# Designs tried in a protein design run: peptides against a protein of PDB entry 3H8D. Part 196

Target 1, 122 residues: chain A of PDB entry 3H8D
Amino acid sequence: DMKRQQRFFRIPFIRPADQYKDPQNKKKGWWYAHFDGPWIARQMELHPDKPPILLVAGKDDMEMCELNLEETGLTRKRGAEILPRQFEEIWERCGGIQYLQSAIESRQARPTYATAMLQNLL

## One batch from the design tools (peptide; made by RFdiffusion4, then SolubleMPNN)

Design b2_p27_6_s2 (from b2_p27_6, 14 letters changed)
Fold by OpenDDE base, seed 4:
Structure b2_p27_6_s2 (fold): chain B 122 residues (1-122), chain C 122 residues (1-122), chain A 27 residues (1-27)
Amino acid sequence: as target 1 above (122 residues)
Amino acid sequence: as target 1 above (122 residues)
Amino acid sequence: SEEERLEKKLEEFLKRFEERLAEEEKE
């Protein structure tokens, strides 16, 4: 139910094309995830050279992490977990509210903690 | 069924500790994969400074590639695909036959092309 | 694109792979 624990994570990534380049030529991106209990609710990707990518459960399942929280190992990775506001601040800056709202209105979003909170806000 | 296509791949990797060293000080390892149809059956890692790592489907799922073959993009990477014998030769040298046999006997192995062939051999 | 999606998936896997390697190097 809505008593499920909300947990947020962030990890850096290097584009596959930059793997073998010098460190100064490896442009770093950031991968964000919001888990509503064991299952992902939102995913966000900050890229060094293109617009951010926002993904929400139900609509973008095929482009999102397919693993449940335990399978990801994120809870065991030091430095990966972030505070809710650290996720939400970036989410809001990237247009996440509008993106999720559109997904709800088009009936593409899966009900999650995120959809519930947004529907309470509007 | 057992008519599934068997495909094998190899890609190099650099140890995390060597990422920022001069090229001559970057000791290269090798990552190997055997796909039985769309799903991985065996994985193998050759390291420059420690024993090889052998992994088999069913037993080592959490430590193996979680992507299906199409998702890996390996079929689209020039030079990644290798011949069956190029995989098997290294597998055998690393003790793969014994490792897979033990996984079968302990009932940890998932049935694959690899388990079927080994059971036909013994 | 679909190609971009697959590249992201591989990148996520590679990240986990590299982290495992890093942990093993500490032993």
Scores: peptide ipSAE 0.037, ipTM 0.379, DockQ to the pose 0.243; fails the geometry check
Fold by OpenDDE base, seed 2:
Structure b2_p27_6_s2 (fold): chain B 122 residues (1-122), chain C 122 residues (1-122), chain A 27 residues (1-27)
Amino acid sequence: as target 1 above (122 residues)
Amino acid sequence: as target 1 above (122 residues)
Amino acid sequence: SEEERLEKKLEEFLKRFEERLAEEEKE
């Protein structure tokens, strides 16, 4: 159902190798999630020193957040929720449109709000 | 189409009577808008010294923003865009659900994302 | 509390996420 609420989140992470360093030497990455209703549709990871990781439902389920939105507690985490465009802008820059398109064409993508929107765009 | 992008905005306003006063005597109100795609679906005004004003498409067209979203320039105004919940929380507190419901029942409301969501809720 | 339980679940997920990152770092 296209009436499901679309919500987006971002939280920082620090690489395990940097966890015991001085703050100035801790390189911060960013974990992004798009929830289509209660279930994740897209995930994105921005790393300080390697290419971004793009993940889409169906194809990448085993690497994506397995929790439903309520279970994550993200809606209660101050500063975690972001605007749709704040997600989409980064998604687009990282080649997310092509990635999701490929997942659809290979029949690996689970139908989501994201797949529906892409099919409208192309 | 339920695939239209839902976007929400908030900007401050100062009452005309206060425009030439010292900052400490300028009471700030807040103007809210919900755009369902390019067109406004709901508008809300919080005043410092009178009841909030609730407006819904169809019923209150003449009192609502007549510009489409692109024409408003709100998408380019830093700090104007807000999260859906930031709008909805205030909307609910002000009795917006009842207001929109009444507009639907009286056949005054234009069909929008907001009307569709309300019909799912009730 | 339920809120604390949910917060703990997020922490568990993030831990697994970090573990995956650690495995990638040593490869």
Scores: peptide ipSAE 0.110, ipTM 0.584, DockQ to the pose 0.464; fails the geometry check
Fold by OpenDDE base, seed 1:
Structure b2_p27_6_s2 (fold): chain B 122 residues (1-122), chain C 122 residues (1-122), chain A 27 residues (1-27)
Amino acid sequence: as target 1 above (122 residues)
Amino acid sequence: as target 1 above (122 residues)
Amino acid sequence: SEEERLEKKLEEFLKRFEERLAEEEKE
């Protein structure tokens, strides 16, 4: 349902290997999430030392956040919520359009706001 | 159409009377806009010295921004775009729900994303 | 509180996420 609120979030992470290093030696990655209503639609991970990871609902459920939006507490985490374009810009740069498209074509993607918008675009 | 992108913006304004005063004497107001696709759906003005002004499409067209989103240049103005909740929180606090509801009931409000969401809520 | 509990669930997810990263680093 298009009436579901679309919300986007980003949180930093430090690699486990860097956990106990000095701040200047901790390479920061970024974890992104798109929630279509209460449920995640897309997840994206920017790593400082390897290619981005793209994940879409239906195909990648096992690797994506299993918590609903309220359970995450992300809406209460200061600075975590981002504008749609802040997500989409990175998503597009990382090849997200093609990734989601392929997931749709292979019938692996669960229908979400993201799939609907992509199909509207193409 | 629910596929239209909902975007929210906020820009400051200084009262004309304060225009040439020292910075500390310039009381800053805030102008808010909700665009449903290219066209404005809601407008809101916070003033430092008078009650907030609420405006909704259909009812208040003559007082609302007449430019489409692209014409405003708001998408290119750094720091102008805000999260939906940043708009809604103020909107709700200012009595926007009741204002829009009344406009719908009086058949003055033009159907927008905002009217649809309100009707979904009520 | 309930909010604290829910926030801890995110931390748990992130922990699993980091564990996945750690395993990938070993490869």
Scores: peptide ipSAE 0.117, ipTM 0.585, DockQ to the pose 0.466
Fold by OpenDDE base, seed 3:
Structure b2_p27_6_s2 (fold): chain B 122 residues (1-122), chain C 122 residues (1-122), chain A 27 residues (1-27)
Amino acid sequence: as target 1 above (122 residues)
Amino acid sequence: as target 1 above (122 residues)
Amino acid sequence: SEEERLEKKLEEFLKRFEERLAEEEKE
């Protein structure tokens, strides 16, 4: 289980209100995903105009990517894959450790690589 | 992992259109859930006026119960818990074996007790 | 192609995501 490959991805998004604006007037957000094997473990959303959104499997499934990794096509999307630290740095800055910890303590987080690593850390 | 407790539940639901009708005119559907430990593995919906809906974890997460077992309150709802066979009989009659099998083959089904049992059976 | 199909699925997911964002903007 802990031998599953950890892969991280990031893609930009434009706010719906900005879709028809000139490129210079489109504020870019970022969608991040951590896949623990074929299944998403964490999702993170950076917004240009509101606080970041943190999501973890088990707790936030209804708001997270429902596609398995293969279904996403992310592995084939040029420039989408990022290094673990490129995800983790943002995750930590956004308070992800505390968020995931709370999800674990409330028994809402589905066990993943992320929960295991956190439980090893603390 | 396979030592997780398997628990099954069933509750009735009334169609939204029938909510304000006389009891005799409310057609009753049934909502079924199979929990593999704290997490739902299969969900099934019997409708009075349309074909049954079969859902399995990993594939249909966006349509399934997003609450862990404890959050549902099902274990505390009188009469909600049913025997495994009371679920499985309906599951099988509705084509659940084939549905789950297809989800496995397409790599959409999240590994659960149900997927393990099916893979042992076939 | 299969690649294009999968890419489209991601786009559909992102569309739902954007729709959620649009609703939040109306609050």
Scores: peptide ipSAE 0.113, ipTM 0.440, DockQ to the pose 0.272

Design b2_p27_6_s3 (from b2_p27_6, 15 letters changed)
Fold by OpenDDE base, seed 1:
Structure b2_p27_6_s3 (fold): chain B 122 residues (1-122), chain C 122 residues (1-122), chain A 27 residues (1-27)
Amino acid sequence: as target 1 above (122 residues)
Amino acid sequence: as target 1 above (122 residues)
Amino acid sequence: AEEARLEEKWRAFEKAFAERLRKEEEE
């Protein structure tokens, strides 16, 4: 249902190996999530020292956030919510269009707002 | 079409009477806009010294932004775009739900994403 | 009580995420 609200979030993470280091030695990564209504549609992880990880619902469910949006508390976390374009810009830069397209073509992607929009674009 | 992107913007304005005053004497208002795809659906004006003004497409067309989203340049103005909730929170606080509902009931409101969402809510 | 439950779930997710990251870094 396209009436579902699309909400995007970003939170930083510190690598487990850096947890006990001095702040200047803690390399920050970024965890992104696109929620299509209550459920995640896309997840993206920017790491400080390895390639970005892209994940899409249906294909990558086991590696993605299993919580519904309310359960995450992200809507209550100050500074976590981002604009759609703030997500999409990074998503596109990381090859997200191609990744999602491949997931659709291989019939691995669960239908989401993201799949619908991509199919509109192409 | 619910596939249309919903985008929200906020820009400050200074009252004409305060244009030539010292900065500390320039009372800031805020101009809000909700664009349903390329066309405005809702407009809201917060004034420093008078009640908020709420405007909805169909009913208040002559008082609302007449430019399509691209023509406004708002998408290119840094800091202008806001999160949906940043608009909705103020809209609700200003009595926007009641205002839009009345416009729908009087058959004055043009169908927009905003009208559709309100009809979903009620 | 509900907020506490939700916070616990989120913490569990964060822990699982961290574990996944650790595993990936060890490879």
Scores: peptide ipSAE 0.146, ipTM 0.631, DockQ to the pose 0.421
Fold by OpenDDE base, seed 2:
Structure b2_p27_6_s3 (fold): chain B 122 residues (1-122), chain C 122 residues (1-122), chain A 27 residues (1-27)
Amino acid sequence: as target 1 above (122 residues)
Amino acid sequence: as target 1 above (122 residues)
Amino acid sequence: AEEARLEEKWRAFEKAFAERLRKEEEE
């Protein structure tokens, strides 16, 4: 149902190798998620020293968060929820439109709000 | 189209009578807007010394912002855009669900994302 | 009890995610 609530989240993460370093030596990455209702539609990971990782439902299920939105606790984590544009701006910069388009064309993407929006955009 | 982008905004306002008073004597209100695509669906006004004002499209058109979203410049005003829940939490506290429901039942509300969501909730 | 269960699930995800990141760094 296209009336499902679209919610976006961002949380920082520290690389495992940097866990015990001094604060100034801990490079921060960012984990992004787009939830289409209770289920994740897109995931994005910004790393400090490697290319961003883009993931879309259907294609990348095994690498994406398997928890439903409620299970994540993200809605209860202060500062985690972000505006749609705060997600989309980064998604677009990272080539997310092309990535999702390719996943649709290869029939790897499962239908989500994101796939529907892209189909309307093209 | 239920796939229209839902965007929410909040800006402070000062009462005209307080415009020339000292900063400590200017009581701040809050103006809220829900845009369903380019057009306003709901408007809400919190006043420091009177009951909140709730407005819904169709019923209260003459009291609501007549500008489309782009014309408002709200998307370009830093800090104006808020999360859906930041709007809905206040809307619910102010009796917005009942207000919109009444507008639907009296056939005064025009169809919006808000009316559709309420119909799903009931 | 449910809240605790949910928190445990999230911690499990975080751990798995961290492990994936570690493996990627080792490659």
Scores: peptide ipSAE 0.152, ipTM 0.629, DockQ to the pose 0.414
Fold by OpenDDE base, seed 5:
Structure b2_p27_6_s3 (fold): chain B 122 residues (1-122), chain C 122 residues (1-122), chain A 27 residues (1-27)
Amino acid sequence: as target 1 above (122 residues)
Amino acid sequence: as target 1 above (122 residues)
Amino acid sequence: AEEARLEEKWRAFEKAFAERLRKEEEE
């Protein structure tokens, strides 16, 4: 059902290798998630020194957050929730449209709000 | 189509009577808008000294913003766009559910994402 | 109690995520 609430989140992370370094030497990455209702539809990871990682439900379930939205506690984390456009802008810049399209064409993508929107766009 | 993008905005306003008063004497209100795609679906006005004003498409077209989303320039105003929950929380507190429900029951409401969501909730 | 349970799950996810990052960095 396309009427499910779409919610987007972003949290920073520090690389394990930098955890004990001085703050100035810690490079911050960003973890993004799109939840289609209670279930994650897309995940995106921005790294300071490597290509972004894009993940879509169905195809990348093993690498994506396995928790439902409530279990993540993201809705209770101050500053974690972001606007849809804040997610989509980065998603598009990172090649997310092509990535999801390929996942759909290969029949790897689980149907989500994201897949439906892309199908409408194309 | 329920796949249209839902976007929410909030901007402050100063009452005309307070426009020329000292800043400390200016009571700030808040203007809220929910756009279902390019067209406004709900409008809400918080006033410091009177009851909130709730408006829904179809019923209150004459009192609502007549500009489509692009024409408003809201998408280009920094800090204007808000999260859905930031709108809904206030909407609910102000009696928006009952207001929209009544508009639906009286057949005054134009079908929007908001009407569809309410129908799913009830 | 429920909140604590949820927080534990999130911490587990964070740990798994960190481990994945370490593995990728070592490659």
Scores: peptide ipSAE 0.156, ipTM 0.636, DockQ to the pose 0.429
Fold by OpenDDE base, seed 3:
Structure b2_p27_6_s3 (fold): chain B 122 residues (1-122), chain C 122 residues (1-122), chain A 27 residues (1-27)
Amino acid sequence: as target 1 above (122 residues)
Amino acid sequence: as target 1 above (122 residues)
Amino acid sequence: AEEARLEEKWRAFEKAFAERLRKEEEE
């Protein structure tokens, strides 16, 4: 059911190697998530010194957040929730459309709101 | 959609420590899987020397088979496919009903054919 | 409390994520 609420989140992360360095020496990455109802549909990781990581439900389950939305507590974290476009802008820039399309074509993607929207787009 | 084909599989596994022992010294475990269409719904592992492991989609994704059914090659492996009752008999014996029920109640279970059937049963 | 349980789950996820990052850095 594609009528589920679509919610998007972003949180920063610091590399383990930088955890105890001075703030100016900590390189910040960004963790993004798209939840289709209670379950994650897409995850994206922006790193300061390596290529972005794109992950889609079904294909990349073992690398993605395994918690349902409620379990994450993201809805209760100030500043974590972002607008759909704030996610999609980065997703598109990082080649997310092609990545998800490839996952769909290879039958690796679990059906989500994201897959449905992409199928309508193409 | 609960109209997807339900398929069940079982394959043996040998503990890593026993891989190079004589056959009679190899303790065999059993890996079970229930696929709801292309995606795994339940996984079960019977071990010779530890309690059975029960896994359900949504809750235990990171511990379960991450491949879709086609990717597993199970449909092409002789003797791997089993009858539904052959899975369910073991599942029930190992407390699978309670396990899945608990996962549903905690909202950890991803909706599957198994969750739907259990909801109808209770 | 339920909230505390959920926070614990999230912390576990964060730890796992950090470990993945650490492994990648060692390569």
Scores: peptide ipSAE 0.163, ipTM 0.464, DockQ to the pose 0.271; fails the geometry check

Design b2_p27_6_s4 (from b2_p27_6, 15 letters changed)
Fold by OpenDDE base, seed 3:
Structure b2_p27_6_s4 (fold): chain B 122 residues (1-122), chain C 122 residues (1-122), chain A 27 residues (1-27)
Amino acid sequence: as target 1 above (122 residues)
Amino acid sequence: as target 1 above (122 residues)
Amino acid sequence: SEEEELERKLERFLEEFKKRLEEEEKK
């Protein structure tokens, strides 16, 4: 089988409520993405004022980035790409394993590198 | 934007119940796939003894081919690739437009070339 | 450039997403 490249990205965002505030009053959130080859497998959002949001392909597609990796331009955005562990560390702390597991069990998850790894782990 | 290649495939299959019968008693079904770039967007099955099955990415992932296009080997299988219209003609006759529409409305469908085309049509 | 355009598309997506999330939070 072909081994698809697993690539991870992170970009900061300012919440809409803060966009017109002074820089010191803008609280940063973080948008994370895991791309399994050209397609997103997982998306994760850290917010300064609410619980983290976890999204997995198949279940949460309508809320996730619809662009393929090349269409996002993330590979060309300086500082956006992160190491796998930088994603996984956050994912795990946010309960991502349980979230993805539930999505698999409910038959909502699209098979990805992430689902395969989880099924090997559990 | 990158224009992902839309490729369509069809292969016959024999029902499990017929696999041990003589060739003349094996009824053929047809397995159809639409790949939007490397990933499957739609799957469709015609059966000799039951209604057709329609599947769309995001909603029916656990029942669809989990392999990317290259992993399937379909591009290397003689006679497997078909014209777009050969797929769409069957898809439309089987109620695929309504099925995909419902999947979009229920937020179950993963965005694909197929969902984009449908949203442009409706 | 194409690179810049793709980056802008991502930014637009994220902004729309954030907007939707904020609206939902206010409910």
Scores: peptide ipSAE 0.024, ipTM 0.328, DockQ to the pose 0.228; fails the geometry check
Fold by OpenDDE base, seed 1:
Structure b2_p27_6_s4 (fold): chain B 122 residues (1-122), chain C 122 residues (1-122), chain A 27 residues (1-27)
Amino acid sequence: as target 1 above (122 residues)
Amino acid sequence: as target 1 above (122 residues)
Amino acid sequence: SEEEELERKLERFLEEFKKRLEEEEKK
């Protein structure tokens, strides 16, 4: 249902190897999620020293957040929620459009708001 | 270190409000970035219906790309990288020299390759 | 609370995910 609320979130993370280093030596990454209603549709991670990781529902379920939106507590985490464009801008820069498109074409993607919107543009 | 590689990029963007409109109704802007080694030094955006946006490191960090060069994936995005002069020509037309100079004088600019080059000309 | 436990579960997920990534980097 296209009427489901689309919500986007971002939280920083520190690499396990940096966990106990001095603050100046902790390299920060970013975890992003797009929730299509209660369920995750897209996920990506940005790392300071390696290429971004992109994940889409259906194809990458095993690597994506298994919690529904409410379970994550993200809606209650101050500063976690971001605007749609704040997600999409990074998604696009990281090649997310092509990644999702490929997943659709290979029939690996589960239908989501994201897949629908992409297909509307084709 | 002035030995850092200077790299420039340009990507088109669509306004958030136009994101899901018909292709003919999506007004295209341009996002430009200058990276001084791994970190952004200057950013600008060209819009079809409003004045250009100019940003320099130090002063405008909150509005600039927060990702390092590798994180952006721009080096892997076909057609994104541009020649230095392709950036500088637009930068100059938009008043970038004056903007950067003002930021230096007000002590808002973080030292970068761009600030150094400007100061060499003074 | 249940809510707090679920939030902690997210944190655990993220940590495990990061660990897997780190292991891949070591290969």
Scores: peptide ipSAE 0.025, ipTM 0.314, DockQ to the pose 0.176
Fold by OpenDDE base, seed 2:
Structure b2_p27_6_s4 (fold): chain B 122 residues (1-122), chain C 122 residues (1-122), chain A 27 residues (1-27)
Amino acid sequence: as target 1 above (122 residues)
Amino acid sequence: as target 1 above (122 residues)
Amino acid sequence: SEEEELERKLERFLEEFKKRLEEEEKK
């Protein structure tokens, strides 16, 4: 049901190779998630020195967060939740629309709020 | 269509009576709005020295923002947009659920995302 | 507590995520 609450989160990460470096040498990446109700619909990973990783439910389940929203504790983590547009702006900039569209066309994407919205857009 | 984007905003206001007072004597209120797509669905006003004002589309149209979302410029005002929960927490604390429910039962409320969600809750 | 358990779950997830990144770095 597309009446489900849509919630978005962002948390930083430091690459394992940088974990023991001085702060100025630690390159920060960003992990993004879109939850359609309790279940993740989209995931996005920004890296300082490689292309962004885009993931959509159905196609990329094995690489996406396996925890439901409550299990993540993200709703209780200060500063983790972001506005929808803060996610969408990056998603679009990284080619997320095309990625999700391709996943739908290839019948790899699981229906979510994101797939429904894309089908409204196109 | 309940697939519309839900966006929430908060801006401060100073009462007309306080506009020429020293900063320490200016009591700050807060204006809240929930937009269901381009149209306002709920409005809420916090005051320092009187009860909160709760307004719902259909019932309170004459007292609510008459501008559509784009016309308000709120999407372009830095710091105005807030998370859904930031609105809902205050809404619930102020008795918004009961207010909206009563508006639905009296057939005064216009159908919105808010009315649909409430009907899912009850 | 439940709150602490949820925090640990997130930490475990993030650890797995980092491990995946580490494997990618090796390639």
Scores: peptide ipSAE 0.026, ipTM 0.537, DockQ to the pose 0.478
Fold by OpenDDE base, seed 4:
Structure b2_p27_6_s4 (fold): chain B 122 residues (1-122), chain C 122 residues (1-122), chain A 27 residues (1-27)
Amino acid sequence: as target 1 above (122 residues)
Amino acid sequence: as target 1 above (122 residues)
Amino acid sequence: SEEEELERKLERFLEEFKKRLEEEEKK
């Protein structure tokens, strides 16, 4: 189970409304993903002008990356992979701990490395 | 106008309900797209256990790929691009001609290469 | 990069696609 490799990724995005603007006028967002083995465990989206979107496996499957890690091509994308702490720092700042905790307590969260670690911490 | 390049693509998808099953138990669907220049003209989805979904520009914009061709990355995805006939064969078998014709007659279809070709045929 | 942006957009599209598939399956 928890023998799976934990890998984290980040890619920028430009809002649809900004995609045709000059580069200096494009507000950049960021998409984050935590993969627990082949499947996403957590997803996070930072927007320049609205609250972060936090998503956890089980609860938010329909809104999260549905591709397995290999299908995403993220492992082959230069600069996409980030360190665990680079993900966790943002996750925590965005209220991810509370979000995941709530998902666990409501029994909406699918067990993942993330749920296990949080439960160890509590 | 009709100077635009016609390009066709196909990618597989696994239903949400099957994404966690063993590979042999995953029912594979297929997503098809016809791009008339930068924008999608027709979209088609084959499912293993329900009727095909047929979509045409103008009528079904809200349900179709909203990305321009470059944004899809399909041109860079190995094996995604298919021959025109590979699309048309399935399109015809799924009732695409009748579907598009109906969209034209109801004035729901946006003019595309596909609408032009069909109108030439009729 | 532009490629990253495009891939993100594609992923978003795919997510919506899958969501629609789920809705269709409920019928």
Scores: peptide ipSAE 0.023, ipTM 0.389, DockQ to the pose 0.208

